# Peptides against a protein of PDB entry 3S8F: the designs that were tried, part 47

Target 1, 157 residues: chain A of PDB entry 3S8F
Amino acid sequence: VLTLFVAVPSLMTAFTVAASLEFAGRLRGGRGLFGWIRALPWDNPAFVAPVLGLLGFIPGGAGGIVNASFTLDYVVHNTAWVPGHFHLQVASLVTLTAMGSLYWLLPNLTGKPISDAQRRLGLAVVWLWFLGMMIMAVGLHWAGLLNVPRRAYIAQV
Target 2, 166 residues: chain B of PDB entry 3S8F
Amino acid sequence: DEHKAHKAILAYEKGWLAFSLAMLFVFIALIAYTLATHTAGVIPAGKLERVDPTTVRQEGPWADPAQAVVQTGPNQYTVYVLAFAFGYQPNPIEVPQGAEIVFKITSPDVIHGFHVEGTNINVEVLPGEVSTVRYTFKRPGEYRIICNQYCGLGHQNMFGTIVVKE

## One batch from the design tools (peptide; aimed at target 1 A14, target 2 A8 Y12)

Design b2_p20_2_s4 (made by RFdiffusion4, then SolubleMPNN; from b2_p20_2, 14 letters changed)
Fold by OpenDDE base, seed 3:
Structure b2_p20_2_s4 (fold): chain B 157 residues (1-157), chain C 166 residues (1-166), chain A 20 residues (1-20)
Amino acid sequence: as target 1 above (157 residues)
Amino acid sequence: as target 2 above (166 residues)
Amino acid sequence: IDLLLAGFLAMMAKLREALE
């Protein structure tokens, strides 16, 4: 239980980010409980990428709590569950944030905006990446619960 | 205008912060509830048992694979298993069906895994420590032991077998 | 909130089954 308090700063940060997104959406004319989400700039890959990363981070964070729990970790430790967790945390949030940062950084460094084609391609890349990561993560977590071992090329399921 | 924006942000942050803290406690409560209502599969922390990895191969209960399986009761056995680079001993491990098996597992070299397919046996094996796992095989047959902790170049081929006899 | 709770409960249920 005490170990779970380590999550407090992370949760504070995560929900602060969420608050910032809500504020931004409302500034853009969004209203209601969900209208602000629609008002966010979903046409910008520099925005979409890190947001999708955050979405992936939610189940990953929940998994982190599981992995940090003594009793629950016994079930999932060194199974395919763990790689599933990592791919949600690193390969989704961190990677997508990096991708999003790149979509912002390059135009600013070059002094030229990205073309519409590049923008559309960027959106496609980000969404496809997220989709692939979610599919893989679900598969890995499922396999983990079926006691598929980590770091093994074969398993009896 | 900027001041108003900051105030608005602060209000949202406070709301979300309160929500986050509330959710934290909810999660803890739900975990506690789940554990409290769950009566099976909870493995308590065992007593730490230490062994000298430098001598474990030469003396003690792990030294002779032929004497690794010890009957400790009418339907109870202790199996002293050594996980090493790159295999397990004894191999195969032969145990009777329906008996309570206590595995005492250690390593003479590096950290290994001990994952028995078809079971919930899954532990890391650390040199200098003895891992203890209790299990009863209800079905006869062969159960493969897989090393699920990277231990070197031969890690992927490190397998053992438990043979459960009727 | 409801979706989050539902998801968490579902996860806990699956984990509980795995502990059995």
Scores: peptide ipSAE 0.016, ipTM 0.758, DockQ to the pose 0.035
OpenDDE base, seeds 1, 2, 4, 5: peptide ipSAE 0.000, 0.000, 0.006, 0.015; ipTM 0.744, 0.712, 0.743, 0.725

Design b2_p20_3 (made by RFdiffusion4)
Pose (drawn by RFdiffusion4):
Structure b2_p20_3 (pose): chain A 157 residues (1-157), chain B 166 residues (1-166), chain P 20 residues (1-20)
Amino acid sequence: as target 1 above (157 residues)
Amino acid sequence: as target 2 above (166 residues)
Amino acid sequence: PVLLAGFVYFFVKMIRELDS
């Protein structure tokens, strides 16, 4: 029960952050129900990386609420589902957010500029990392529901 | 406009938060339902039951695997199961269909998992402790036990079998 | 899915209120 309550701050974060992004999209001229998304600075890897990380956090958090549901944990416990859940949370959102900091934080700390080419390369890196984490989350959650255990060299069997 | 957008955002945030809370409460009620049904039998016994892992293969209910299945009620069998590096004894565990099975599971060495494929049986096995879970097999046939806690280099091949007789 | 549907519901309503 208390774990389900720990989920409320992230459920609150989902709205406060989503509304903040929607407000920014509107300021930048976006209209419609989706125009606000397209009008956001998708050319900036410092913007893109946490946003993509937040998108993967939606299934990441859904799996965490499942794991927190006591008897439901007996379906997925120590299976590949669990790495499927935590790759979405830490290996995607937390890691992508830190990667995006290479693009505003590093210049601030070192004075070293980020070139146009380095910016585009950062865009590719955060997209490939995000997409790769999403594909693997699918493979691991599904294999987990099929009772494949975590922490196993299953290629040797 | 900022004042307006702000007001509206807070108003609909309050609504979302109430909905999100109502949804979490429904999940809590649904979990409480499972805890009142026979499906909750796979929840391990909360009572501490200490044993000695260094002598469990020499004395006590785990020393003779052929004697591991004991009828404890008219429709109940207790099964003493040893999960060790890297296997389970007895092998196979043989039990009748439709009977309640109380698995008492310990390990002489390291932590092992006990995950019965196709069931909700999924329990950690700790040396020095006995893990007790309950389940009734409704379908006869062969069930595979998977070790789902890393117990060393033999972990990926650590399996066992439960045969549910007709 | 129900949580996401609820979130989308409140979020869309907020957007319509901002348009109004």

Design b2_p20_3_s1 (made by RFdiffusion4, then SolubleMPNN; from b2_p20_3, 15 letters changed)
Fold by OpenDDE base, seed 1:
Structure b2_p20_3_s1 (fold): chain B 157 residues (1-157), chain C 166 residues (1-166), chain A 20 residues (1-20)
Amino acid sequence: as target 1 above (157 residues)
Amino acid sequence: as target 2 above (166 residues)
Amino acid sequence: SELVQAFLAYMTKMLEDLLA
């Protein structure tokens, strides 16, 4: 049980970010329980990418708690569950945050704004990346629960 | 203006922090529920047993694969298994159907995995330590042992077999 | 689900806009 308290700082950080998003959305005119989400700048890949990363990080974080539980870890350890977990953490949050950072950084470094075509392409890239990562992650977690071993090219199921 | 903004941000943060704590307890509750309802197949952690990996092949219960399967009681067996680069010993492991099998698994070289298909047997095997797993095979047949921990160039080919006899 | 459908619709529109 004490091990689970390790998750507290991470949860605090995650939901502080969520609070910032809500505040920003409401400042942009969003109203109601979910209206603030719609008001966020979803037309900006520099914004969309890290937010999608955060969304992927949520189930990944939950999985982290599972992995940290020695009892539940017995079920999932060294199965396809594990790569499913870190793909959400690294290939989603970290990677998408890096991608988003580039969409902000490059225009600033060059002094040239991105074109509308580049913006649209950027949006397509980050959304497709997110979708692909979610499909793969769900598949890996599912396979892991079916006892498909990690680091093996063969499985019974 | 700055003060008002700061106050507003803090209010949202407090709300979301409360939510975060609630979610933490939800996760704890979920774990507790899972443990309470799914007790079957849970293998309690045993005491740490150590061996000398440098001599485990020469002396002791792992030294002779012909003596690896030891009957310890009525319908009870202990199987001393070595996971090594790159295979398992003995191979095959022959055990009776319906018998309680205690696997004592160790490694003479590097870390390996011991994953038995069709079962919940899945442990890492560390040199110098003995992994203990208890299992009863209800169905006869062949069960493949898979190494699920990278152990070198031949890792992908590291397989074993458990033969459960009627 | 409605969420999946909404996402797919959004993606479709995005791709159409990109290819136009």
Scores: peptide ipSAE 0.018, ipTM 0.755, DockQ to the pose 0.030
OpenDDE base, seeds 2, 3, 4, 5: peptide ipSAE 0.000, 0.000, 0.013, 0.015; ipTM 0.706, 0.744, 0.736, 0.706

Design b2_p20_3_s2 (made by RFdiffusion4, then SolubleMPNN; from b2_p20_3, 15 letters changed)
Fold by OpenDDE base, seed 2:
Structure b2_p20_3_s2 (fold): chain B 157 residues (1-157), chain C 166 residues (1-166), chain A 20 residues (1-20)
Amino acid sequence: as target 1 above (157 residues)
Amino acid sequence: as target 2 above (166 residues)
Amino acid sequence: DALVAAFLAQMNALREELLA
């Protein structure tokens, strides 16, 4: 019940964030229906990380609704599905947001800008992290649907 | 100008709010559709039943593993199962193939899981509550019971077996 | 579909207003 109540504000927030990104992209010279996306600072890991986190949060949020459903939760509860959900919510959104925050915070605190090499490395880390998390999440959700239990080191499948 | 911009922002937000609500209903509809088309084999929940976890081992239907399997009718059985740290009783649980089995599961200590591999039986077992699941085993053989709720240091080794006989 | 189109049109109009 709580999850369902939270769903509305979360969706609202998601779309407002998307709108903010659109505005930012358009302010940066992006035009058209999707041109604003390309205009966003994809060369900055401090930007890319949390955005990728948000992308991971979309299926995670949908999964939250599933997990909160009495009938559907019966299928997925205490299966690998649940860790899959967590990894989307925590290991993608929260973690990537934290990573992005650090890419902003550390240069700010030290007064030293990150080198180009560090920037590129940061981008690589963020993208690879996201990719890995998506693979893991898909795998866990799939396993969950196959009734692989969580908190168990063995399974029939 | 600022006021106009503010009004526009509010209108924009209201629009997206409406869209969000619509999407919420779409998701609900999708859930409903999934339930309508993919709910075959759902085990109905029994009535809420309470039991004293402090005495369940000493008295009542869970007290004697040898009496745990009770025939309640033609091709119908009730099995009283205890999930405890760290195992299940009776173990093994022996039931006939094709019989309707009602599992009455409770715990004398902490929360455990009751996940039967190869089936859709997957419930949490709470001390003081009786979990009821109904299932008919169509295939003979051994079915492993797995605890999928952390219950202590021996959690990973907490297994049981259901033996379905022809 | 018509409702969606109308909604999108409205949102686009508002967006343009905000960006002006």
Scores: peptide ipSAE 0.036, ipTM 0.741, DockQ to the pose 0.158
OpenDDE base, seeds 1, 3, 4, 5: peptide ipSAE 0.032, 0.000, 0.029, 0.006; ipTM 0.775, 0.742, 0.755, 0.712

Design b2_p20_3_s3 (made by RFdiffusion4, then SolubleMPNN; from b2_p20_3, 14 letters changed)
Fold by OpenDDE base, seed 2:
Structure b2_p20_3_s3 (fold): chain B 157 residues (1-157), chain C 166 residues (1-166), chain A 20 residues (1-20)
Amino acid sequence: as target 1 above (157 residues)
Amino acid sequence: as target 2 above (166 residues)
Amino acid sequence: SALLEAFLAQMTAMRLELLA
């Protein structure tokens, strides 16, 4: 119930953010239908992290609707599907956003900019985190569809 | 010019964000209204059947595991199952192959799960409510019941068995 | 609904301005 009620404003926000990214990219010199994407600051972990989080949030959000749907929830409820959803929503979006925030916040709080090495390391961490989370999430969703239960250490499959 | 563009973008973004926020509050209000007008968020399929969890072990169809399997027709059975901390009764549950089985599941203590491997049986069991699941086992053998809802320190070891006889 | 339509119209106008 809650999920369905928040779905609409969340979608609106998502599209707004996407529009903002487009505008930002275009302001940075990106042109064309997709050229603005490349113009975004992909060299900044403070930017990349939240964006990757948003990307993970898309399938996660769709999954949320599934979880909130009576007929579909019958299939996925209390299976590995659910933690798969959580890892997209919390461990991807929230965590990556927090990580990105730190990459911005700490330099500003300390007054010391991050070194190039730290920046590169940050990018590596964020991308690897995202990749790992996507692999795990896909696996958990797949396992869930195979009726692997959550909160159980044993499964028939 | 660029600054002007930034301001315009900001205004556009603020507009949509404001709308989104407004809609959020509308939906929160709707949730509140729903909660105020409804007593339960989850309604079991079919007729809501209630039991007293404090007496379910002492009286009624769940009280005696030996009488838990009731033949209701030539090829129909009702099985009264208790999910408790930490196990199921009866255990094992013995039913014939090919028969239509109606599981009536409840809990005397806390919320449990009733997940039967190899089947699509997967329900939560709430104290005070009877979960009803209808299933026909086509293949003989043993089917493990798993609790997929955390119910305490022994949750991970809470298992049961359904034995389907030829 | 009238308010919503007015809002959407305004936002559409702003969008078009930004795209111009």
Scores: peptide ipSAE 0.077, ipTM 0.751, DockQ to the pose 0.115
OpenDDE base, seeds 1, 3, 4, 5: peptide ipSAE 0.055, 0.060, 0.056, 0.041; ipTM 0.784, 0.777, 0.766, 0.760

Design b2_p20_3_s4 (made by RFdiffusion4, then SolubleMPNN; from b2_p20_3, 15 letters changed)
Fold by OpenDDE base, seed 3:
Structure b2_p20_3_s4 (fold): chain B 157 residues (1-157), chain C 166 residues (1-166), chain A 20 residues (1-20)
Amino acid sequence: as target 1 above (157 residues)
Amino acid sequence: as target 2 above (166 residues)
Amino acid sequence: SELVEAFLAQMTAMLQELLE
């Protein structure tokens, strides 16, 4: 019970970020329950990257609660589930945030915006990365639930 | 303008905070549901049993692999298993089908894994501690033991076998 | 499109299994 309460501050933070996104979207003219999402700058890889990271962090965070649960951890511990969790947390959120940071930082440091071609390439990279991470994460989590061991090159399943 | 923006942000934050709390309860409910519906195979934490890893190979129930399988009752056995760099002993572990097997697993050197394919047996083995796992093999055959905790250069080749006899 | 459909199918199947 106490372990689950540890998740409260992180959830508060996560949803505060979501609130900020909603505010930003509404400032950009988005209206309604979902219109604010469409109004966000999806043409900017510096924005898209960390947002996709956040999306990946949602199931990863849920998995974190599972991994921290005594009874549920018994099921998933040292299985492919754990690497799946890692790839959502590190290889998705952290990595995509880093990518997004670069898309902002480099133009800012040089004083020159990225070209349209670079922008499109950046978007492609970010979306493909996210898609790949999600596919791999689903596979790893599924394999974990099937009791595929972690740190093993072979499995009976 | 800044004040208006601040108020708007607070309103959104309050809404999302309420949502976050609701989701927290949903998650707790889901965990409770999972525990209520999927209770099979959960092994509760047992009594902490300690052993001296420096002498476990020389004396005690783990010292002789030929004496590792001990019948403790009708259709009940205790198997004293050592996980070491890089293998298991005894190997193979021979047990009867349908018998209740209590595995007592420890390590003389570093942390290892004890993952038995085809079963829900999956524990870490710590030097100085005894891991206890209870299982009944319903099907005869060979079950591979896999080390799923990195333990050194030979980790990937660290395997054992449980042979379940009819 | 086929990849997306397959991905969604996998996710759905996994979720259904967890809820059973």
Scores: peptide ipSAE 0.017, ipTM 0.750, DockQ to the pose 0.031
OpenDDE base, seeds 1, 2, 4, 5: peptide ipSAE 0.005, 0.000, 0.015, 0.014; ipTM 0.751, 0.698, 0.747, 0.709

Design b2_p20_4 (made by RFdiffusion4)
Pose (drawn by RFdiffusion4):
Structure b2_p20_4 (pose): chain A 157 residues (1-157), chain B 166 residues (1-166), chain P 20 residues (1-20)
Amino acid sequence: as target 1 above (157 residues)
Amino acid sequence: as target 2 above (166 residues)
Amino acid sequence: AAAAKALFLAFVALALVLAA
């Protein structure tokens, strides 16, 4: 029960952050129900990386609520589902957010500029990392529901 | 406009938060339902039951695997199961279909998992402790036990079998 | 106001899909 309550701050974060992004999209001219998404600064890796991380956090959090549901944990406990869940949370959102900081924080700390080429390369890196985490989350959640255990060298069997 | 957008955002945030809370409460009620049904039998016994891992293969209910299945009620069997590096004894565990099975599971060495494929049986096995879970097998046949806690280099091949007789 | 309402409904719909 208390774990289900720990989920409320992230459910609140989902709205406060989503509304902040929508407000920004509308300031930048976006209209429609989706125009506000397209109008956001998708050329900026510091923007893109946490946003993509937040997208993967939706299934990441859904899996966490499942794991927190006591008897439901007996379906997925110590299976590949668990790494599927935590790659979405820490290996995607937390890691992507830190990667995006290379593009505003590093210059601030070192004075070293980020070139146009380095910016584009950062875009590719955060997209590939995000997409790779999403594909693996699918493989691990599914294999987990099929009772494949975590922490195993299953290629040797 | 900022004032307006702000007001509207807070108003609909309050609504979302109430909905999100109502949803979490429904899940809490649904979990409470499972805890009142026979499906909750796989929840391990909360009572502490200490044993000694260094003598469990020499004395006590785990010393003779052929004697591991004991009828404890008219439709009940207790099964003493040893999960060790890297196997389970007895092998196979043989039980009748439709009977309640109380698995008492310990380990002489390291922590092992006990995950019965196709069931909700999924319990950690700690040396020095007895893990007790309950389940009734409705379908006869062979069930595979998977070790789902890393117990060393033999972990990926650590399996066992439950045969549910007709 | 309408945009905030639409965002709220999107959240509710998404939560219902995830709950299902």

Design b2_p20_4_s1 (made by RFdiffusion4, then SolubleMPNN; from b2_p20_4, 7 letters changed)
Fold by OpenDDE base, seed 2:
Structure b2_p20_4_s1 (fold): chain B 157 residues (1-157), chain C 166 residues (1-166), chain A 20 residues (1-20)
Amino acid sequence: as target 1 above (157 residues)
Amino acid sequence: as target 2 above (166 residues)
Amino acid sequence: EEAAKALLELFKALALLLAA
């Protein structure tokens, strides 16, 4: 009930953020249906991290609806599917947003800008983190659909 | 300038909101489709039953593991299972192949899981409540019961076995 | 089980789509 209740406003918020990104991209010279995406500051880990988090949140959010559905939850409940969902929500969205926030916050607090090397390293970390999370999430969801249980070290499959 | 920016933002918001709404309907449609096709494979549950977890070990159908398997009709059985820290009783559970088995599962202590590998049997077991699961084993053999709800220090070792006889 | 299979197929399809 709670999940379904928050689903609509969450979607509205998410797509409002997307609208803001489109606007920002177009202000930066992006044109066309997708050109604004390329115009966004993909060279800044403080930007890339939260955006990747949002991308991970999309399947996670869909999974939330699945988990909240009585009939579908019967299939996935207490299987590896659930931690897969968690890792998309927490380890992707929350963690990447936190990482991105730190890339902004620390330079401002210390008064020292990040070096180019640090920026590049930050981008690498964020992208690798996202890749790892996607691999793990896909694996966990797949395993869950194969009825691999959570909180157990053994599985029939 | 502010007015122009505002109008531009609104235009993008309208588009994305429309997309959002469309996606919402897609998700709802997917759920509706699963319901309409009846492919959920939900195991029928009985009426909500309550038991006293403090006495379930001493009195009632769960008290004696030797009497846990009750034939209720032709090719129909009820199995009274206790999930406890840290195991299941009876263990093993012996049932015939092809019989309709009604599992009546409860706990005398904490919340446990009852997940039968190789089947779609997967329920949580709450003290004071009876979980009812109906299943027919089509294949003979051994089916492992695992606890998929953390229940204490011995959780990882909490196993049971269902033996399906020909 | 049937539901799980259906979801699995859907998941595979989605995964393939995302990977393409």
Scores: peptide ipSAE 0.029, ipTM 0.755, DockQ to the pose 0.038
OpenDDE base, seeds 1, 3, 4, 5: peptide ipSAE 0.026, 0.025, 0.024, 0.027; ipTM 0.797, 0.783, 0.781, 0.756

Design b2_p20_4_s2 (made by RFdiffusion4, then SolubleMPNN; from b2_p20_4, 10 letters changed)
Fold by OpenDDE base, seed 1:
Structure b2_p20_4_s2 (fold): chain B 157 residues (1-157), chain C 166 residues (1-166), chain A 20 residues (1-20)
Amino acid sequence: as target 1 above (157 residues)
Amino acid sequence: as target 2 above (166 residues)
Amino acid sequence: EEAARALLELFKRLAAELAA
């Protein structure tokens, strides 16, 4: 129980960001329980990328709680579950945030806005990255629960 | 205007924080539920046992692989296993079916893994510490031991075998 | 192989766009 409280600051931060997104969406005209989500700028890869990273970070964070739990860690430790976890954290949130930052930074540094074609390509890239990462992560977590070890070229199942 | 905006933001933050706390309790509840319903599969933590990794090969219960399997009682055995770069000893480990086996695992060199395929045995092995795992093999056959902790250039080839005899 | 080809084409397209 005490170990689980370590997650509180991270959860607070995450949901503060979510609160900011809701506020922004409502400022953009979104109404209702889900309307604010639709109102967010989903046409901008600089926005979409880090948001998708955050979405991937949610199950990763939940997994972090599992990994930090002594009793549950025995089940998942040194299995494919662990790579699944940090791929959500690093290859999803961190990487997508970096990608999104780049979509903002490069136009700003060069003084040249991205073309519409580049924008569309960027959206495709970040969505495909996210989708692929989620598929891989789910697979790794599933394999881990089936007792597939990490750092081994063989598997039980 | 700034004050109104600030108040609005705080309201949303409070709502999401409440949700955050609720989710935290959900996670705690799930852990509690899992422990309550799956107690039979829980292996309690044992006492920390220490050994000298520099002498573990020369003296003590790990020194002679031929004496590694010790019968401690009726249908009860203790197996002293060394995980080293790059293998396990004894290899194979021979134990009878249906017997309660206590594995005492340590390392003379670096950190290794001890993952027994087909079982829930999965522990890290640290030099200077003894990992203790209790297990009863219900089915005869061969069980592969896999090192799941990187331990050097030969890590990928580090395997052992447990032979369970009828 | 098809997936690999698709990924390669995506990378080429991305590279071309970045070079422009």
Scores: peptide ipSAE 0.022, ipTM 0.765, DockQ to the pose 0.015
OpenDDE base, seeds 2, 3, 4, 5: peptide ipSAE 0.010, 0.006, 0.006, 0.008; ipTM 0.718, 0.752, 0.741, 0.729; seeds 2, 3 fail the geometry check

Design b2_p20_4_s3 (made by RFdiffusion4, then SolubleMPNN; from b2_p20_4, 7 letters changed)
Fold by OpenDDE base, seed 5:
Structure b2_p20_4_s3 (fold): chain B 157 residues (1-157), chain C 166 residues (1-166), chain A 20 residues (1-20)
Amino acid sequence: as target 1 above (157 residues)
Amino acid sequence: as target 2 above (166 residues)
Amino acid sequence: EEAAKALLEAFKKLALELAA
C-alpha cells in the first residue's frame, strides 16, 4: 500500500524530468516527436549515465508495483525476479547516477577538466555497464517467472 | 523572454503530466487484467495461527513426524511440517496423488522458506506462526522442498522431499 | 571507439583470467 502511494509522486517526478529533457533537447535544436532526444548531450557521460539509470528504473518501478501487489507478488516473491528488481533499482539507477555524478564532481573538485580520451572512456563504461545490467536484469526476471528460487543454487528449469 | 520560456516549460510539463496519467491508467488496467486472468495461480493462505516455537518440538501436532500426516477426510490430508536448521520434518513427506493436502508449516528456530519445486507452493515460515498452504498433487513422483530464505551456514543444503504416491 | 576497444580488451583479459 505504501509502495503504491509513493509510486504516484515518483512517476510525477520522472515525467517532470522527461519534460525537462524534452525542453532541453528542443532548445538544442531538436525538432519533431523524437528529434529532441537526439539533440541531448549524449557525448557527456555525466548526462548519459543518470539517463540510462532512469531508463532502467522504469521497468524496475513497474516491478515495484508488481511486488507490492498481493496477488502478483505470490508469483514472483522469493524468486530470481526479486534480485532482478533490486539490480535495476540499485545497480542501475543509483549506481549509474553515482557514476554520472563523479564525472561532474571530480573535475570540479580538482579544477581539472576531463580529457577527451577520459570522456570517451567514460561513455564506454556507462554504456557497457547499462548493457550488462539490462542483460542480467532481463535474465533474472525471466528466471523468476519460471519459478527459479532466490537464494538457491538450483533451478527446476 | 523569461516569461515565454516559463510558459514553454509549463506546456511540456503539462503534456508529460497528461502522459503520466494515461500511463497510470494503463498500468492499473494491466494489473487488473492480470489479477482477473491469473487467479488460478494463487494458493489461498489460512488465517493467522500462532504457536510457541520453544515447545512445538515437544508437544502438539508437529512433535512426532510419524504422525505428521493426518487424514482429515476422504482424499483430504493435513501435513504438519517443521522447517528447521537445516531440514524439514517429516522427510520425506508421503502423500497420495489426487488428494487435497493442507500443509501447516512452522519453525522452531529461525525464518525459513518452503518452496516446493514443480509447484506454486512458496511460503515463508516464521517461528511462532503457522503457514497454511493448500495443494493437490496431480502427478506422482518426488518434489523437492527448497529453503529460499537465508537461515544460516547450512541454508544452501537445506532440502526436503515430498513423495506423491499413486 | 578507441577507448571502447581498449576497455573491451581489458574485459576480455579479465574474463579469461576468471574463467581459468
Scores: peptide ipSAE 0.006, ipTM 0.728, DockQ to the pose 0.018
OpenDDE base, seeds 1, 2, 3, 4: peptide ipSAE 0.000, 0.000, 0.000, 0.005; ipTM 0.759, 0.718, 0.754, 0.743

